Peptides against a protein of PDB entry 7PB4. Designs and how they scored, part 342

Target 1, 105 residues: chain A of PDB entry 7PB4
Amino acid sequence: KMLNIKEYKEKLLSTLGEFLEDHFPLPDRSVKKKKKNIQESSVNLITLHEMLEILINRLFDVPHDPYVKISDSFWPPYVELLLRNGIALRHPEDPTRIRLEAFHQ
Target 2, 218 residues: chain B of PDB entry 7PB4
Amino acid sequence: DALQMAVGYFEKGPIKASQNKDKTLEKHLKTVENVAWKNGLASEEIDILLNIALSGKFGNAVNTRILKCMIPATVISEDSVVKAVSWLCVGKCSGSTKVLFYRWLVAMFDFIDRKEQINLLYGFFFASLQDDALCPYVCHLLYLLTKKENVKPFRVRKLLDLQAKMGMQPHLQALLSLYKFFAPALISVSLPVRKKIYFKNSENLWKTALLAVKQRNR

## One batch from the design tools (peptide; made by RFdiffusion4, then SolubleMPNN)

Design b2_p29_4_s2 (from b2_p29_4, 13 letters changed)
Fold by OpenDDE base, seed 2:
Structure b2_p29_4_s2 (fold): chain B 105 residues (1-105), chain C 218 residues (1-218), chain A 29 residues (1-29)
Amino acid sequence: as target 1 above (105 residues)
Amino acid sequence: as target 2 above (218 residues)
Amino acid sequence: SIVIEGKEELLRLLVEELVILTAELRELE
């Protein structure tokens, strides 16, 4: 049973990865350049997949404080995407922190 | 069942107050209250009762009691909220009912099934900031709803004007901080770096009930 | 657009399922 769940999880992760690459890719270098022009620091943006991984890990690794600080590597449109779809929640006292929705609870 | 009869009474029942009618009304209201606080209400029941509470069909005391027991068993339909807001526009409910509604909306925000249509009502909620009684709760609601696309220059100006009028209120500061987060170029004014955002605890009225709902849905 | 909304809903469902599966696996460990 555990093996089956693990295999299914891995398959789901792969599917999610492909889905994100196809439908929610990183912004083009041109958009990155425009952002670089506004931000003095050349911050590398992380993928939505990486964002989700960070959020999921934090949810389970630190359940008493499942919030992640939004860094400059977080592309704002994807942060908003997660928030508006109920995938993530903003911290009630700190708007720079978000958590993954605890779907298992 | 008793709940269905009670809901039916509020939906279709007699409006005219008589002493005997008052006793019947009280009986049905208590039935709704008991079920809501014990088990929560189904989305369909909330849809019916929420509209009734805001329609002006009953008196303010009854509307207040109905609204206080709008506790979901699982979810609240976004459509119910949209309809409720439409009643606010008609203005048949009291100021106290409006305040209670916004408190309820903030408290129950996570239990609303979808947010797409509610987000379209952003402008309506933003306009309600001018009401001093509503302002703290509307700020909290907007804090939950605000997206980057909502942060416009004219709204920034309105918030700053409101701050000039009302002073630096914690709830207004919280919203401004979020606006600055999304659009730092629009807010040239130095906002005090607040480590903590403080809203009035709107959920206090439903704290126990909300805990129970979360436990049941786990 | 309806297409974008559909994609976003699918994203939510996929993440939800992933979280649930992750929780189940951790409970079994």
Scores: peptide ipSAE 0.596, ipTM 0.463, DockQ to the pose 0.282
Fold by OpenDDE base, seed 4:
Structure b2_p29_4_s2 (fold): chain B 105 residues (1-105), chain C 218 residues (1-218), chain A 29 residues (1-29)
Amino acid sequence: as target 1 above (105 residues)
Amino acid sequence: as target 2 above (218 residues)
Amino acid sequence: SIVIEGKEELLRLLVEELVILTAELRELE
């Protein structure tokens, strides 16, 4: 039974990965819209998949404080996407922190 | 079903012929209260009763009691909330009812099925910040609703003006901190690093009920 | 667009399922 669940989880992760790559890719750095002042924040953006992984891990690893601090590596539109869809929740006292919704609770 | 009869009473109004209108009203109100606190109400029941509470059909005392028992069994329809806000615009409810509604809306926010239409009402809620009685609760609501797209220069100016008028209120600071997070270039003012955004969650009239709802839906 | 809404809903469902499965696996460990 455990083996079956693991296999299914792996399949689901693979499916999710493909889905995210197809429908929620990182913005292409190439659209240099000419507006001068975007300081090239040299910060490498993480994928939505990586964001979700971080959030899921935090939810289970630290259940008493399941919040993750939003870093510059988090693309703001994807943070908003997660919040808008009820996948993530903002910390009530710290707007820079978000948690994954506890769907299993 | 006793609940259906009670809801029907509020929807259709008191049948003219009952000599004991007040006793009948109280009976039905107690029925709704008992079911709501014990089991929660269905989305359809909330839709009906919420509209009644804000329509001005009954007195303030009755409306207050109805609104206090708007506890969902599972979910609240976004449409119900939109309709409720429309009643607020008509202005037939008391100031106290408006305050209670915003408190309710904040308390029940997570149980609302969708937020798309509510988000379209952002401007309406923001305008209500000017009401001193509503301001703390509206700030909390806006804290929950605010998206990057909502953070506009004119709104920042309005918030700063409000802060200048009312002082550095914790609820206003919380909202400003969120605005600064979304648009740091628009807020040059150093917000005091208050470690804890205290929305007075302590006054959640529904705390016990909400815990029960969450336990039932697990 | 309806298409965008559909994608976002699917995302939520996939994440929900993943969280549930993760919880089940951790309980079995």
Scores: peptide ipSAE 0.598, ipTM 0.474, DockQ to the pose 0.284
Fold by OpenDDE base, seed 5:
Structure b2_p29_4_s2 (fold): chain B 105 residues (1-105), chain C 218 residues (1-218), chain A 29 residues (1-29)
Amino acid sequence: as target 1 above (105 residues)
Amino acid sequence: as target 2 above (218 residues)
Amino acid sequence: SIVIEGKEELLRLLVEELVILTAELRELE
């Protein structure tokens, strides 16, 4: 049973990865140069996949404080994407922190 | 069904009915209240009753009681909220009803099925910041709704002007902090680093009911 | 657009399932 769940999880991760690459890629560096967004040029952005991984891990590793601090590596449009879709929640007292929704509860 | 009869009464019932004079009205109101607090209301029932509460069809006391029992069984339709806001624009409801609506909207925010249309109403909500009675609750709502695209120079100016007038209120500070997070270049003023953002607990009126809703939907 | 909404909903569903599976696996460990 455990093996079957693991295999299914891996398949799901693969599917999610492909889905994110196709539909939610990182903005092209070339487009960043035109918009003079000085702050975006100097910071390495992480993928939406990496963001989700961080959030999921935090949810389970630190369940009493499942919030992650938003860093400069978090592309703001994807943060907003997660929030508006109910995938993530903003901390009620600290707008710089977000958590993953506890779908398993 | 008793609930269906009650909802039907409010939908088709008398205009400007007085709660104290109508035993039938009281019976139906109690039916709605009982079901709402025990089981919650279906999205369709909330759609009907929420609009009635804000339309001015009934007196303020009745509208207040209806609005207090707008507790979902599962979800609230975004369309219901949009319609409700449209009634606020018409101005047929009392100031107290408006306050209660914003408290309700904040408390029930997570139960609204979608937010796309509500986000388009951002400008309307922002304009309501000028009302002193609404300001704390509107700030909380805007805190939930604000996106980077909403943070404009003219809104920053308005918030700073409001701060100058009202002082550094916790709810206003929370919203300004969020604005600064999205657009640090627009807010040159050093905001006190408060570790904790405090809003009035709008959910207190529905705390028990909301817990029950969450338990049923697990 | 409807297309964007569909993509975002699918994203939510995928993440939800992933969280549930992760929880199940951790309970078995």
Scores: peptide ipSAE 0.598, ipTM 0.479, DockQ to the pose 0.281
Fold by OpenDDE base, seed 3:
Structure b2_p29_4_s2 (fold): chain B 105 residues (1-105), chain C 218 residues (1-218), chain A 29 residues (1-29)
Amino acid sequence: as target 1 above (105 residues)
Amino acid sequence: as target 2 above (218 residues)
Amino acid sequence: SIVIEGKEELLRLLVEELVILTAELRELE
């Protein structure tokens, strides 16, 4: 049973990965070339897949404080995407922190 | 069933000139209340009743009671909320009803099926910050709705002006903190690091009902 | 657009399922 669940999870992760690559890719670095003096903080953005992984891990690893601090590596539109779709929740007292929805509860 | 009859009464009005209009109204209202608190209401029922509560068809007391029992069984349609907001614009409901609506909207926010159209109403909600009675609840709503694209210089100015007028209110600080998070360059003023964001919605009238809804939908 | 909405809904569903599966696996450990 455990093996079957693991296999299914892996398949799902693969499917999700492909889905995210196709429909929710990272913005091309090329768009940053517009000269607006936004301090080129060369912050490497993480993929939506990586964001979800972090959020899922935090949810289960630290269930008493399942919130993740939003870093500069989190592309804001994807943070907003997660929030508006009820996938993530903003901390009620700290807007810099978000958690994954506990769909299993 | 009794609920359908009750909803039909509010939607279509009394069919027969019953001599005891008030008793009939009370009966149907109690039916709606009982079902709503026990089981929640279907999205269609909420659509009908929410519009009625804000349309001014009935008196303030009735509207208030209807609005208080707008508890979903599963989901609330975004369209219902948009329609409700449209009624707010018409201004046929009392100030107390408006306050209650915003409280309801915050409380039921997670049960609304979609947020796209509600997000488009951001400007309308933001304008309602000027109402002192609504301001705490609107701040909470905006805290839930605000996206980076909503954080504009003119809105920052308005919030700061409001803060100057009303003082350092916790709900306003919460919203400003979110604005600062999205656009640090627009808010040069040091905001006091409040450990706790306090919204008046902490005392949710629907707390017990919402817990029940969540349990049923698990 | 309907297409965007559909994609976002699918994303939610996939994440929900992933969370549920993760929970099940954690319970078995």
Scores: peptide ipSAE 0.599, ipTM 0.478, DockQ to the pose 0.291

Design b2_p29_4_s3 (from b2_p29_4, 14 letters changed)
Fold by OpenDDE base, seed 3:
Structure b2_p29_4_s3 (fold): chain B 105 residues (1-105), chain C 218 residues (1-218), chain A 29 residues (1-29)
Amino acid sequence: as target 1 above (105 residues)
Amino acid sequence: as target 2 above (218 residues)
Amino acid sequence: SIVIEGKELLLRLMVKELVEITAELQKLE
């Protein structure tokens, strides 16, 4: 039974990943460097799939502190997307930390 | 190609300068209808037109006609269905259009190329059971989609509550029977053993077209 | 865009399902 659920979860994750790639892709890096001085922060943006995976894992791995620190790899529009849709919440005292909503209620 | 022009018209909208907007609309709609019923539509055409029908871009009458002619030549893309469902969430289409969509989805279910993403929308479809007009068709859809992993205690409770409210409807009974099959421990209530599961014939609108599609794909 | 709003709602529902499944797995462990 446990194996079946694990397999199902994996399948769901995979399917979600595909869905996210199709509907919420990262912007093409090709935005031409118009202005010279902005330091190419070489920070590789993570996919929304990866972001969600991090948030879900944190929720279950560290339930007493389920918050993830927003890094430079987090594309701001994704963060806003999760927040405005009630998928994630900001930490009440630290706006740089977000958690996945506990949907078990 | 007349079909390409018609699809383009619906996608891009009417060109401002046409004095006879209604005649042009009707012309293109008839073109789509004729091709769809005769040969079916390509997956790409269905993708475009299905989204248009559910987006609220056109009036209900036009949307209804478009949706009725969403007949595949071969397959329907799962992505098209996902996009369509997204429009349902926005609520820009009429209730009648929603009903028609679910009927369409059930009727065309076997022609959808993949079911993986649709299966992830299980919760959304399940939530639509609360709509009395949609309930029969949603039950049928869920009957087709339900896996063991979807059968959760909270969903069982919701179905039982719905049964208490609406009575033992055939479509609800069919779904409950499937739930009991997957998770007998969750459903203590004895369900009448019906040998034949009958859903409303959602495919009646497309019966002839579906037969034609099956014949072309043999 | 109206399409974005619909997709966003679907995203929420999909994530919810994933969380529920994950919770079920954790209870079995």
Scores: peptide ipSAE 0.546, ipTM 0.618, DockQ to the pose 0.367; fails the geometry check
Fold by OpenDDE base, seed 5:
Structure b2_p29_4_s3 (fold): chain B 105 residues (1-105), chain C 218 residues (1-218), chain A 29 residues (1-29)
Amino acid sequence: as target 1 above (105 residues)
Amino acid sequence: as target 2 above (218 residues)
Amino acid sequence: SIVIEGKELLLRLMVKELVEITAELQKLE
């Protein structure tokens, strides 16, 4: 039973990843190259899929402090997306930290 | 060809066009209808037209006619279905269009190429059970989609509450029976043993078209 | 804009499903 659920979870993750790639892709890196002067901030943006994985893992690994610090790898539009849709919450005292909503309640 | 021109018109055409006032609209709509019922539509054409029908770009009459002719030549992309459901969430389509969409989704279910993304929309479909007009068709859809992992205590409670409110509807009983099959411990209520699961199949608007599609794809 | 709103709602629902499944797994562990 547990094995079946694990397999199902992995399938869901994979499907979600595909969905996110299709509907919420990162902006093409190529657009940043044309503006010469902006310091190529070497910061590799993570996908929305990766961001969600981090948030979900934190929620279950550290339930008493389920907040993740927003790094430079977090694309701001993704953060906004999660917040405005109630998928994530900002920490009340630290705006640089967000958590995944506990949907199982 | 005529079909490409018609699809292009709907894709790029006027916002909230009225069927009665636009001869061009009617011409293109008839073109799509004729091809769809005769040969079916390519997956790409369905992708475009299905989303248009649910986006609210055109009036309800036009949207209804487009949706009725969403007949595949071979397959429907699951991405098209996901996009379509996204439009349902926005709420710009009429109630009748929503009903028709769920009927269509059930009718065309076997022609959808993949089900992985659709399965993730289980919660959305389940939430639509509370709509009396949608309930019979949503039950049928859920019957097709439900896996053991979807059968949760809170969903069981909701179904039982719905049954208490609406009575023992055949479509609801069918879904409950499936739930009991997957999770017998969650459903203590004795369900009537039905030898055959009956959904309202008699009113399938696409029955003839689907037979033709199956014959062509042999 | 409208398509985006619908997709966003779907995203929420998909994430919710994933969280629920994860919670179930945790209870079994």
Scores: peptide ipSAE 0.542, ipTM 0.617, DockQ to the pose 0.388; fails the geometry check
Fold by OpenDDE base, seed 1:
Structure b2_p29_4_s3 (fold): chain B 105 residues (1-105), chain C 218 residues (1-218), chain A 29 residues (1-29)
Amino acid sequence: as target 1 above (105 residues)
Amino acid sequence: as target 2 above (218 residues)
Amino acid sequence: SIVIEGKELLLRLMVKELVEITAELQKLE
């Protein structure tokens, strides 16, 4: 039973990864070149897949404090996407921290 | 072989601006159609072509023809179906293509290798009931997918509201009857005891092909 | 548009299932 669940999880992760790549890709860095004044913040943005992985891991690793601090690597549109869809929640006292929604309650 | 070349053409797109783009496209499309109706397509071929048909890479006429020939030799991969649904969400395909896809999905349902991931998309399919053009086919799909755990009070309310809006449609009644079977306490309304469940015959487009597939897999 | 809603809905459903599966695995460990 455990093996079957693991296999299913892997398949789901793969499907999610493909879905995210196709429909929620990071903006091409090339568009930043035309407007000179936007400080090329050399900040390496993480994929939505990586962001979700961080949030899920935190939820299960530290269930009593499942919040993750929003870093510069978090693309703001992804944060907004997760919040507006009820996938993530902001910390009530610290807007710089978000958690994954507890879907299993 | 000719099929591999045809699939490769659709996957990679036309390389050369050749004057005969339409002729080449038609040639490859006919190749795919001929093989699909004669022998069925391998799961890998369906994976590639199904995604192409729903991605908006080609025009509606081409996409429709590709989708109509998505006939399996043996099985369809569940992953291909999930990917296809994701493309539907992007909205690059026409409404007619969406309808055709749901008809295809119902017709080919038994040939999909697994249903676990498709079952997870239950909420997505249920939300599509609001589309009048999709509603009959989505009801049929949900009839095939619905388990006891899917029957929730809020979904019952939505179905009843939809019935109030659209009238007592046979496909809605069929789905409601199934819901009542799983959760009789949630549906107090007396449903007419219909001995025969009537869904639109989505299989008609593939009737001959489906018979052939069943004969090959016996 | 209904299209944008579908994409985002699918994302939510996939994440929800992933969380549920992960929770189930942890209970078995």
Scores: peptide ipSAE 0.558, ipTM 0.572, DockQ to the pose 0.337
Fold by OpenDDE base, seed 4:
Structure b2_p29_4_s3 (fold): chain B 105 residues (1-105), chain C 218 residues (1-218), chain A 29 residues (1-29)
Amino acid sequence: as target 1 above (105 residues)
Amino acid sequence: as target 2 above (218 residues)
Amino acid sequence: SIVIEGKELLLRLMVKELVEITAELQKLE
């Protein structure tokens, strides 16, 4: 039973990943908007899938402190997306930290 | 191609167009209907038109007509269905359109190329059981989608609650029976062993068309 | 756009399902 659930979870994650790639892809770096001063922040943005995985893992791995620090790899629109849809919550005292909403509670 | 022009019109056409006021709309709608019922629509055409039907871009009458002619020539893209469901979340379509969509989804289920993403939407569909108008069709859909891993205690409770409220509806019984099959320990209630699963015949609207599609693909 | 809103709501539902499944799995561990 446990194995089946694990497999199902993995399948869900995979499917979600595909869904996210299709519907919430990272902006193609190729649109060189010529605006000069955008610091080529060489920061590799993570996918929304990766972001969600981090948040989910943190929620369950460290339930007493389920918050993840927002790094430069977090694409701001994704953060906003998660927050505005109630998927994530910002830490009340530290705006640089977010957690996944505990939907199971 | 007349169909391409028609699809293009719906894709790029005016927002909130009324069927009764737009002769051009009617012309294009008839074109789509004729092709759909005669030959079926390509997956790409269904992708476009299905989303339009559920987006609220046009009036309910138009949306209904579009949705009724979402007949595949070969297959329906799963992505199209996912997109369609996303529109349902927005809630711009009428209740009748939602019902029709679920009927359509059940009727066309076998023509959907993949089910992986649809399976992921299980929870969404399950939540729609609370809608009395949708419940029969959602039960049918869930019956098609349900796997052992989907049968959870909380869902069992919800189904039992629905049964308590609505009575022993055939569609609920069918779904509960399936749930009991997958997880007998979760359902203590004795369910009548129904040899035949009875769902509302969602296919009736497309019966002829579906037969034609099957014949063409054979 | 309305499409984006729909997708976002759907995303929420998907994530919720994933969290629920994960929680169930954790209870079994």
Scores: peptide ipSAE 0.539, ipTM 0.624, DockQ to the pose 0.376

